# Ledger of designs, part 206: peptides against a protein of PDB entry 7UQJ

Target 1, 160 residues: chain A of PDB entry 7UQJ
Amino acid sequence: PELYQNFNITPPRGVLFHGPPGTGKTLMARALAASCSSDERKITFFMRKGADILSKWVGEAERQLRLLFEEAKKHQPSIIFFDEIDGLAPVRSSKQEQIHASIVSTLLALMDGMDNRGQVIVIGATNRPDAVDPALRRPGRFDREFYFPLPDVKARFKIL

## One batch from the design tools (peptide; made by RFdiffusion4, then SolubleMPNN)

Design b2_p21_4_s3 (from b2_p21_4, 8 letters changed)
Fold by OpenDDE base, seed 5:
Structure b2_p21_4_s3 (fold): chain B 160 residues (1-160), chain C 160 residues (1-160), chain D 160 residues (1-160), chain A 21 residues (1-21)
Amino acid sequence: as target 1 above (160 residues)
Amino acid sequence: as target 1 above (160 residues)
Amino acid sequence: as target 1 above (160 residues)
Amino acid sequence: KEYYPPLEYSDETLEAARAAA
C-alpha cells in the first residue's frame, strides 16, 4: 500500500515485465527500485533468477522463495525482482516435473499471502510471457504487465 | 572500422560487459546496436546465451558458433552479443569437460580470425568476469571491459 | 497515477537520470517509455533537449514548455524526456540570464502544476546533476534521481 | 536462432546511445 500509495498506483502485488531479451527489463526494475528509494526511505532490492531458484535442491527452492518474501517484508519497502521468471514458473504442462509445480504453487501462495498493505513489490521479468503460468498472471499476482518492446520504431511510436 | 569510427572507438574485436545481474548489460548491447544502426546502415544484432550454446550436442556448439560468426560477417555491420558468456567460456579448470574446452578454443579462434577491418563487434556479458577464461580477455578478443555497477544506492536514495 | 500505477512507482513528477555521458540515460528513458506502452495503453514519449528549448526565441521557450506539458497531458499516459536538462535548468547563478530564470521558473510551475493523478512522467537526463537547479530536485519535481555510472572509463576507453 | 533485426531507434536515441557508448 504505502509503496504503492507512494506510487499512487493500485498496488499490484506483482508486475510482469515482458519483452524480447535485452529490452531493459532488469535495468528498468533496478531503475524503479532506485527511483523509489530515498535517504529516508530505502527500498531494498532483491533479485533472483528463475533458473537459479530451480537449481536448488527439491524443497529448498520453496524454502528460498519463502525466505525471500520474508526478507523482503522485513526490509520493506522492498522489490523482489525475478529475472527470467518463465524459468521459475513455466506454464503448467503435463510434462512439468512435480518440482516445478511445487515451486509455482509456493510462489502463488506467497503472492496471494502478501497483504495488500505490504510495501513489497514483486517484479517478474520474462522474454516469454506466454511461458509463464497463467495462474501467476491473475489479479493479486502479476496482474500488471509491461511490454518492453524492442526499441522498434513502432514501439517508439507507441511511446511517442 | 566505420561502426567504431562512428563511435570514435578503436574497434574492439570484443567487449566484455561485466557487472552485477540486471545492471543493463544486455540492454546496453541492444542500445549500442540500435545507436549504431541508421536508416542507411542497419546494424544486425545477433544474440546468444552462453548456456544455450552449450546445450547443443558436442561439435554442434562449435558449428553454431562458426555459423554465427559467418552470419554476422554476412550481415555486417553486426553485433554478436553473448549473454552470460561465463556459461560458454568458463575459466579453464581441471574440471572443464573437454566440450567446454573445445567451445572456448573455437570462440578464441573465431575472435582471433576476425579481421580488424570487419564491421563485427562481439559483446560478451557476464555477472562474473573472473569466471570467464582469461584467454578470452586478451588483446584481440574481449580486450575491452565495461563495468556495469549497480545503480549506486545513493542514486537509488536520490530517486526515493 | 495509472502510468505510475503501471510502473508500481511512486509517481515522481520527475525523475532525474544522471551520470557520465554515454551511460544510457536517453536509452533508458526510451526503453522505459517503450516498456510502458502496450497495444491498449500507448505511452506517448515526448523528447526535448535542454539546449534546443533554449535556442527558441525568448518567450517561445516557455510557450513550448507549456505546449509540451499540455500535449503530454492530452496524450496521457505520457513521458516527457528532457535530454541534457542542465542546459535548460542550470543552477541558479548571478550570471543566469533572465531568460534561463524564466524558463526554469516555468518548468518549476509546470511540474508543480502536474496533478499527482496525471499519467505524465517527466524524465530529465543530465551528465551534471550538480549543474541542475536544486529547485528542480525537490519533492514534487525531479525528486527521484538515477545514477547511471560510467561503465569504467578505462573500459569505455578500451571500447573507444 | 534469435535474430533481432536492427532496433530502429530515432537518430536522437542513436545519438544518445552513441553518446552513451
Scores: peptide ipSAE 0.036, ipTM 0.389, DockQ to the pose 0.069; fails the geometry check
Fold by OpenDDE base, seed 2:
Structure b2_p21_4_s3 (fold): chain B 160 residues (1-160), chain C 160 residues (1-160), chain D 160 residues (1-160), chain A 21 residues (1-21)
Amino acid sequence: as target 1 above (160 residues)
Amino acid sequence: as target 1 above (160 residues)
Amino acid sequence: as target 1 above (160 residues)
Amino acid sequence: KEYYPPLEYSDETLEAARAAA
């Protein structure tokens, strides 16, 4: 939030961090939350795993998402970080259609319902951007994507 | 690699990265793998999630661990990174079904069986070091622990 | 530290972290410091900004660098992290030649004067590796370089 | 619910994140 404000950049509603596992997606999300927080303006950081949201009872996942977004809005400026968001919003073609479709629909509605003037940023992290429902990657949702490359093998090789 | 040589520290067989989620444990493991590799000496980096190893059939998890360590030894110098190792090796005091005990026992045996002269480093990452079986935290296993603090406000202020 | 010993890699006196801003250079430096610290062997982490050394102490910058290295040596094993090291050690071709040349010369001498057996690691971070004096990038100084790739430029501009 | 409290970042951290951007 503050980083974007600091740079006069309109924060995306959603940012997709994608890249190989262990490229620092989660770290970057935390660093962003931290770097956007000032002593005067604390950013609240919410973290959830996609799979942990799915493991809940039918209808409870949707409720938990709603509560998460409400809590984030209440404590704005805030960042919601979904680690492994491909676990929460897989491509609709997989046979667990109804439960996944409801959760995805709820997440879509929550992202679409975010006031553009709200100070809530949603960061989704995935190792498989193509496994994320394309509906989440549309404008107004995760409409910004950040590739986390493997730190270059050569660059890495010099630290170890 | 080089950092430890600078400090004249005997490298552990296993290193436990612990700290809050998204503090860069996985990124560090990858950066370490990369930093230890040179153009002449490539380090092979293996990554597994603790939970992904558990989701396999009884006895297949142990076989997969053995294969992983064999492959790491074949491609040494190598790093094996276990993300969420608390998922693979939870504290024995919880109602650990026999399956968890077998997997932990296999991992212990594999770590104990590593030739001290072998060029295989094992890195375990956890958000909950106290949830890792204390047997894994003994000398010759994950005997070195690295705390990944939340980038402290002070730490951040000094970074930023 | 220990990882480098495991792989029989001679630790650099200095490591250059380079890459676009907000790629986690500073976070990595802290994570390295934390990851090299044990309960028995705490690594002291020193952090300075290149620009702060220049701006706060006109004519005192050389003394501050000496004190920093002395303090780091006194508290070894230690890491000195220079954020924005291009601010401290710009390429000698820019017209602020004399003061910058003295500071660069002092930093060179301090890095050259480090006992190869000393437990002091110097990490420089920059957004502009080509703006760092090539003399600092020679063997025995910042002789190891780590590229922190952009999360895609479009992605960065959207986060910041 | 692991509530991670807001990572309080100092203004200096924010300024440097701004300068680094």
Scores: peptide ipSAE 0.011, ipTM 0.316, DockQ to the pose 0.070; fails the geometry check
Fold by OpenDDE base, seed 1:
Structure b2_p21_4_s3 (fold): chain B 160 residues (1-160), chain C 160 residues (1-160), chain D 160 residues (1-160), chain A 21 residues (1-21)
Amino acid sequence: as target 1 above (160 residues)
Amino acid sequence: as target 1 above (160 residues)
Amino acid sequence: as target 1 above (160 residues)
Amino acid sequence: KEYYPPLEYSDETLEAARAAA
């Protein structure tokens, strides 16, 4: 409840941050976790990279996802941030992606299994929303999408 | 032309973003891509991590680099961003780097082969400019270097 | 001295940035390095990821840590930033972590060996401070902890 | 990974992300 109130949004199970790499999707996911954290109420933030889950956990990626969601549930309120989620949940229609089908199915099931009253937000960051399995972008999953535009020139010059 | 005009610089083939990790090299590369993009003229931005090119494409890294440059050329105006380029193009003098010598040589050749009239900018981001092969830092390659200082304390506090 | 004066803090050997991944721990570590850098006095910033030290340097992680601290000392004033330090220095009590015990011990020794008058700050960033070996969180090591809350909703909306 | 340039980040975002990156 309160985590979602802090977002002033109807409780998304998942938020898709899409936009170019380095636009601060990861930064924003982090920024959201902190803004939802108070001294009294720290948000636990779990970050995983999509490709890392696949590469580090060959044959155990599904288990690692389950463990991640369980740990996030134990440490409520929490944010699960999937950086480069297009690496984890590519479009099932691509011929190379049979290996990912089980992982995507597991992620779908885990997101569907989230109690909407839970204080777990899943943030997926991608540079290619169209490369993310459309099943993940349906209501009850990554049903909120935030486009991360590139920083403007003015912002750039204040940075340089 | 126009991409370079937006930079108000003689068209560099490559720009080296160097500075501490987290200073927004990746962000700035992205910011540059956006600032060079208009609604009518989107810059295609290609991001690769140096270590990913090496790790994902054992023995095919050279081919992947060629494909990347070809794709960037097809999608002009474009930016190729190499994040952690020190992982891709380490100093040839280090004894461990024979495996990288071919990749570095390929990258050199690809940068040298860029048409100066092309609308492809290569941005390399590194935290260790001295760990980047000096051959990459010569004119016609990463011949522009931008140091990314850490954001100031004021910027920091606006963020926190 | 001056690096610590810029922080207006009793010279910590180590600063633990903890908070959700992507909250700008890496950001702030970088921001701190630049805010401590002037045109006349650049802070050298060394970034390592905890998991990368373990994965890239199987059996040489201790040596790589020693080299890192030596290099940081040579390039004073400097910041050593360990991103995902929970990957480098997990809690010794976890059954999988015997391989890390030597690395943790080395890191402890290196931090203990830092001259408090040196201009080297170690920043560890973790999303799980409780997953960091408590020995690292003692005085003379990561004895300052900064919680990185997510940027506030206002900051977020200014970002979005 | 192809990246198509997104819109505009605020100065605050850029400052935040610059520091974050």
Scores: peptide ipSAE 0.016, ipTM 0.294, DockQ to the pose 0.032; fails the geometry check

Design b2_p21_4_s3 (from b2_p21_4, 8 letters changed)
Fold by OpenDDE base, seed 3:
Structure b2_p21_4_s3 (fold): chain B 160 residues (1-160), chain C 160 residues (1-160), chain D 160 residues (1-160), chain A 21 residues (1-21)
Amino acid sequence: as target 1 above (160 residues)
Amino acid sequence: as target 1 above (160 residues)
Amino acid sequence: as target 1 above (160 residues)
Amino acid sequence: KEYYPPLEYSDETLEAARAAA
């Protein structure tokens, strides 16, 4: 909160980092977590991959999300980083719809249930922002989006 | 040459980036690719995820690796970056051994077959270096390993 | 060595990271330091802000630079990262010319005095590459430059 | 659960990360 307050920036409840693979989305999320931590105010960083939540916790993904948010709340100020969030909450288009729909609904509810006073920031990273359920990209959720461009190849060329 | 020569480091044909998730391994690989390029000498950057090569190309992973190395050679100077390389070349311990063994063997052969004069560098990134087949971590392959520590608070304080 | 040899790229003694604020320059420098460290070969990372060297060490900035390079040499292989290097080495345009000129001259001499065998890399970061003294951007110094493009500004402003 | 301990960044690193972010 105060990091963003210091910048007169209302802390996003949810931030979507999107851009090509290896543009530093995950690194930026860690740097943000680290940058929000002071000696006096340590920020706890929770990281999950979207695909891991689905694959490792078949039938318990909703519970794992709840536990993650509960632990983040317990250790606030905290950042929850979902890498590959499109793997967790794909657009509601395919027959695997019900399981994904329940996970999306749980994530929506958890993000909506974050009291405005909660020092928990959620960062989602994806290579495919259009593959993320539009419901997650609405105000009060991942309502802020950062495009991570490919670092301009020309500029990188000069250093190596 | 001289960067590693300055460090008395024999240039790796392959470099293993390892460390916790979101420590900037992929970003670094891209930065290295970009830094090795000059206005006069553009480096082509090829990026693949290890899991994608296995999942998308079931039964053709070896061919896809060969094509990747061939294309990298065609567009030299080039960097091949394998993100999550432990997903492509896991340790030969599980019963899915034959398919993984053939992929590992193909990757080994492709790395060994890179003429020392080849302007192709292979970078592998993993969160679990011990999950990468030890044969890939031998001299002439991923013979250099870079640990990406968590930006430890203390380590950052030591740097500042 | 061969990475740069393969590319016929003389390893930069100095690398300039430039681009708008918040593009990941500092993060990349840290990731480079981390990535250059192996379990067998730990790289020492030294970070300084250009403005801090000028402001905190009025009349001793040259000595602090010498000590920094000496310590980096003592702990080689090492990386010296100058954040906001334009604050340390502004273009020789303003009446505060003599003090800045001596600091720039000291930094030039230190970078030139790095034996080609020295395992010390210098990374400078700036938001204003044109505000960096052109003498620092010459071959053998910050002779390689990386532009960090703004991740699409719309995205940044939404998170911040 | 990989618990990453709080990343303590100096205010300078924060500013640098913000300047880099």
Scores: peptide ipSAE 0.011, ipTM 0.382, DockQ to the pose 0.074; fails the geometry check

Design b2_p21_4_s4 (from b2_p21_4, 11 letters changed)
Fold by OpenDDE base, seed 2:
Structure b2_p21_4_s4 (fold): chain B 160 residues (1-160), chain C 160 residues (1-160), chain D 160 residues (1-160), chain A 21 residues (1-21)
Amino acid sequence: as target 1 above (160 residues)
Amino acid sequence: as target 1 above (160 residues)
Amino acid sequence: as target 1 above (160 residues)
Amino acid sequence: PEYYPPLEYSDEVMEEAKRAA
């Protein structure tokens, strides 16, 4: 948040971090949370894995998402980080459509219902941006995408 | 490679990266891989998720691990990175013990069977080092552990 | 440290982390320090901002650098991380040339004077690798460079 | 429910993170 404010950039409601596994998406989200807190203005960082929300809370995933967003709003400024968001909102394939559709619909509604005045940023991380439901990638949701390239193979090799 | 050589530290066959989610474990592993490649000496980086090996290859996980280690040996110098290694080798709890025990035993044998002369490094990443089978944390396996703290308050000051 | 030795790669005395702000350069440096510490062998991590050395210690910056390197040598194995190293060693422009030249010369001498046997690694981070004095980027100094690519500029603007 | 507690980043972390970004 403060990084965004320092740049006078209106924070997106949702930011999609995409790129190969281990490009620092989650690290960046945490670093951003850390960078945006000041001594005067702490940012609360919430983290969930997309697949964990589906697997642990089959039937309560919607409620858990609502509670997460309520807690994030209560503790604003805040960042909600969804690691593996493609696990939470996969491109709709037939058999699991209803459960996934309800969770996606809930996430969409929660993102749409975040007043522009709310200091809640949602960051989704994925290795497969194309596996994220396009409805989440629309304006007002994850309308900003950040490619985490592999630090060039050449560059990473010199750190080892 | 070079940072470790400056310290005259014999590189472990296996390195356990542990710490809270999004502390850059996977990024570090990749950065290490990239930093160890020179123009003349490319390091091949192999990455697998622990849970993916179990879920995709139920009954073939051992074969897939063997193939991975053979391929890594063929393309040495190489790094094998296991993200979420606690998913591959959880602390043995009773009911799934046999499948997990065989996979752990295969991984142990593969790590033990890596000739000290082999230019293959194995990096395991976990959020829960205590959930990794202690047999993997013994000398000759993941015998070096690296805590990725949440960039401590002190650390994050200096990062951003 | 050990990952570098596994590849039989002579560690650079200096590593330049470059890339746009907020790409995790400093996080990587800390994660490297943490990853190089074992229970038996703690790595001491020293951090300074390049601009802070110039601004806080006008006239003592050379002495502060010497003390830093002496302390790092005393507490070896150690990492010295310079954040914003372009602030410490800018490409020489006319009027500030003498002060900057002396500091750069001191840093060069300290890096050159680190015996290859010393377990001290120097990491410089910058957003502007081209603003770092080329003398620092020569072999035996910051002779390895790591690009931390932005998550695309569009991405950073939305995160910040 | 594995409550991943909110990572409370101390104020100090967060200010210096603002400076480098």
Scores: peptide ipSAE 0.007, ipTM 0.377, DockQ to the pose 0.053; fails the geometry check
Fold by OpenDDE base, seed 5:
Structure b2_p21_4_s4 (fold): chain B 160 residues (1-160), chain C 160 residues (1-160), chain D 160 residues (1-160), chain A 21 residues (1-21)
Amino acid sequence: as target 1 above (160 residues)
Amino acid sequence: as target 1 above (160 residues)
Amino acid sequence: as target 1 above (160 residues)
Amino acid sequence: PEYYPPLEYSDEVMEEAKRAA
């Protein structure tokens, strides 16, 4: 919210952080969350791992997503960070289609239901942007993406 | 190697990065890997996820660990990064004792077999240091630990 | 630069990394610089220690700062990392006011003179955010900050 | 203990992070 408000930019509803594993996606999300928080305006940071929502809450994943978004709205301004979001909303493969379809559909509905005035930002992190359902990568959802390249040795040499 | 050589410190064989999820453990490991890489001395970075070694290589996890350490030695200087290492070598719980015991025993033997002159560093990352087998946290293994605390929102609030 | 450009976000001119010593502020700055560099777009990383600018360049610190910013602009996209920035721009104390005031004023002018389109990011790291001149922490300067909490002392001791 | 990020970065988590520091 404030990051975008300070720039007179409509905050994206969703931001996708993608890049090789261990490029700092999760750290950056946490870093952004706390850089946007002030003593006057605390940003609440909700973190969930995509695979954990599926594995820990078999059959309740949709309800847990709804509760997460409700809680994020209650504690606005807030950031919802989905680590490994491809584990939550994989590209629809034929073999797991039904269970994943309901979770994807719920996440889509939750992201679509966020008013542009909502002080809730969703950050998805993935190592596999192509494994995220393309429906999530549309405008009004994860409509902004950030690439986290591997720290190249050459780039690190320029870091000396 | 160089980081420790610059300090005349014997490089640890194993370093445990622990702290809350998304505190930058994986990023730090990658950052270390390429801060230590020069044009003259490229450090090879091997990344494995603890849970992935168990899930993808059922019955071959020990062989995969051996191959990983052999490859790391072949490409020395190198870093082996185990993300979510508690998933690879959990504290011996009665229900998974046999399969985990062989993997833990293999990892212990591999870490013990690394000569101090070997330019191979093992970094384990976990959100649950207490879920890592205590045998791995002994001298000559993961004998050094780094805590990655949550970035303080209040300290980030003083940052606005 | 790219991180912010990829989001159509105006990059902050300055980011303050603060937290206890050895929390990885310098390492994170290097990691970020490296992660933002690609083969196509190499970010140049300039590192200066705040105390070193004062101690090595007595009477030329202002000129050295100008040259640093000019070089960073010439090699854009670039990151200027000031380690121990409180040593460069301490809170105005009566006894060191004149010499520090000129350096602070120069740094302020350099940060204010960076166009929003400039692909130069300034990262300041400090262990003492309260020792940084408040004028540097205003919008358009170090307007974003990041807290780096201490890694657990026990974990740090196991890192020894 | 599983490190879960607090919903709010409470002063307690920060004091724990400082004490753990």
Scores: peptide ipSAE 0.007, ipTM 0.332, DockQ to the pose 0.060; fails the geometry check
Fold by OpenDDE base, seed 4:
Structure b2_p21_4_s4 (fold): chain B 160 residues (1-160), chain C 160 residues (1-160), chain D 160 residues (1-160), chain A 21 residues (1-21)
Amino acid sequence: as target 1 above (160 residues)
Amino acid sequence: as target 1 above (160 residues)
Amino acid sequence: as target 1 above (160 residues)
Amino acid sequence: PEYYPPLEYSDEVMEEAKRAA
């Protein structure tokens, strides 16, 4: 939140963290949530997995997304972290494609419907940015993308 | 790699990383793998998710576990990282309980069957250590447990 | 800890985590500390900031460093984590240069004075590895360096 | 089996990281 003010940059509604698995995407999202929280201003951190949105809430996934965004708005400032957001991408089964299309459409609408004045930031994390629907990667949605590279081999060798 | 030599500690066959989601368990496992690799001695890192072991390989999960351990042994020194290892814990459906029991039993047998001289380390990561079968947490399996706490608020402020 | 025994690698006395701010250096250090502690063998984690060593302990910084290393040795196995270790590097004021030189010299002596059998590991984290005194980066001190890369430059700028 | 080779940065990512430093 405060960093964006200093740069005169309109804070993104959504940030995509992408990179190989175990590059610290989820950790960075949590660290951001913690870093943006002060004693005066606690950030509420909501975490969901893309696969859980599909599997746990069969037929209610859209409602659960709406409730999540409403809860995030109610507890603003807040961060919604979607881990494995590529898990919202359709598996090539026609029935799943329609379900996925509806869920993705709901997420798009929720991200578009976030008032610019809302202190709700959405962070998506994926190992496969190319598996994320390009519609999610447009301005006003996940308009900022963060590559989490694998620690350089040279970099890794010096910890242990 | 080097820390344990000074401790005269028999390396565990398995290490359980546990703690809240997004505390860097997977990142740590990858960092460990990378840091144990040198130009002379590259560590091979194998990653599997607990849920993927169950879902992708219905009826082949035991075979895939065996192949994974064989491949890890072939590419030693190696790390096998099981992310979400609590996903190998039975869902209370009787058919799934039998499948889970067989898979867990196979994993137990594979961990027990690791030659003490084998340069294969197994890292399990979970958000729910209590959901991990206690049989996996016994000596010679995941006999070391590492709690990944949420970064202390004071510690978080210093990274960002 | 245990991976190193199998590799016949002498554990470094010091490990330098370097990379841009917010890359998870401090988190990795904490996760390592947690990851080296078992029920039978808890690792004591000591954390200090480079800037705090200079600012909070004017005239006692050397004593505080000695006490820190003594306490770490007393509570072995232990990790001393210096966050922002580049903050021990002199700001170009002549009086500060002498104070910094003394503090750095004390840290060098403490790292050199660690018995190879001591179960004390020092982790330094910096955003500016080139601002770390090269004397700290020599064998027997921070002889291992880990680059924590930015998530892709485009990636990092959009979180914060 | 999804083999994750030793996690090396591509030379491109390394060069970008050097330019960003």
Scores: peptide ipSAE 0.006, ipTM 0.284, DockQ to the pose 0.102; fails the geometry check

Design b2_p21_4_s4 (from b2_p21_4, 11 letters changed)
Fold by OpenDDE base, seed 1:
Structure b2_p21_4_s4 (fold): chain B 160 residues (1-160), chain C 160 residues (1-160), chain D 160 residues (1-160), chain A 21 residues (1-21)
Amino acid sequence: as target 1 above (160 residues)
Amino acid sequence: as target 1 above (160 residues)
Amino acid sequence: as target 1 above (160 residues)
Amino acid sequence: PEYYPPLEYSDEVMEEAKRAA
């Protein structure tokens, strides 16, 4: 929030962190959350794991997403971090089409429903950006993408 | 490896990284793998996710674990990193007892079977150390535990 | 670099990593360096230890800092990591006032002199943020601060 | 099996992770 406000930049509604596992996506999301907090302006950080939303709440996943977004809105400025978002919103081509499609549609609607004046940032993290439904990667949703490369060994040798 | 050799300390066979999600457990494991690699002595890093071993390899998870340990042994010095190990070896009290128990028993046997001379380090990461089977947390297995705290939100406030 | 460029955000000139020893500050700096490197865009990482700059280069520390910043500028995008920066730029209250003050003033000038178009990020790490000269913690310098909390001491004792 | 290539990291990262351990 403050980072974008201080730079007169419209905060993206959604940011997709992608890259190999253990590249610090989650840590960066937390670091950004923390970096956006001041003593006067605490950012509330909400974290969910994509697979946990699907597995724990079969049939209530949509409600849990709505509650999460409402809670995030209530506690603005806030960050919603979806770890392993490819687990929450896999590409529709997986044969469990209806349940995943409903959850994806709910997440899309929630992201679209975020007022541009809202101090809620959604961060999705994935190891497989191509496994995330392309509808989530459109403008007004996860329209910013950050690649977290594996620390290139060769690039690190020039660090020495 | 070198750390433990330089200190005349027997390298732990298993290290449990625990702490809230997005505290950099996986990143630390990678960086430890990286840091133990020299130009002369590259560490081979094997990464598996606990839930993936269970979900993808129902009925062959034990074989996949054995293959992983054999491959790690063949490519010494090596690190095996189990991300979300609580997904692989949940506490035996969960009602899916038999399948999880077999995988846990296999992992226990593999960790017990690592010769003290082996240059294989096993790192498990979890958000819930109490959700990991206590048998894995015994001497000769994950007998070293590292807590990864949430970066204090207050100190992070000065990041922005 | 890419993270900030993709957001159209001016990269912070300096980031201060602070927290107890062994919390992964240095590790995170390297992981960030690595994560910001792509196959096409390698980040050059420069590492210096604060105490080493002072101890090895008495009377030439300012020149070494200038050379470091020039080299980092030449090899953009780059990260300069100062480990134990409290050793380089201790609070002016320590009785070796003049020498430390000159080095601090040089570092301040170098950080102030970084063009906003420069792809050089400076990361300082310290166990004692209060031991770092407050002038370094001002906007346009180390104006971002990351706290690395201690892993629970009890878990650390099982690592020993 | 999604082969995650071995992250080869430099010795310095290890010495620092070692100091950080």
Scores: peptide ipSAE 0.000, ipTM 0.336, DockQ to the pose 0.070; fails the geometry check

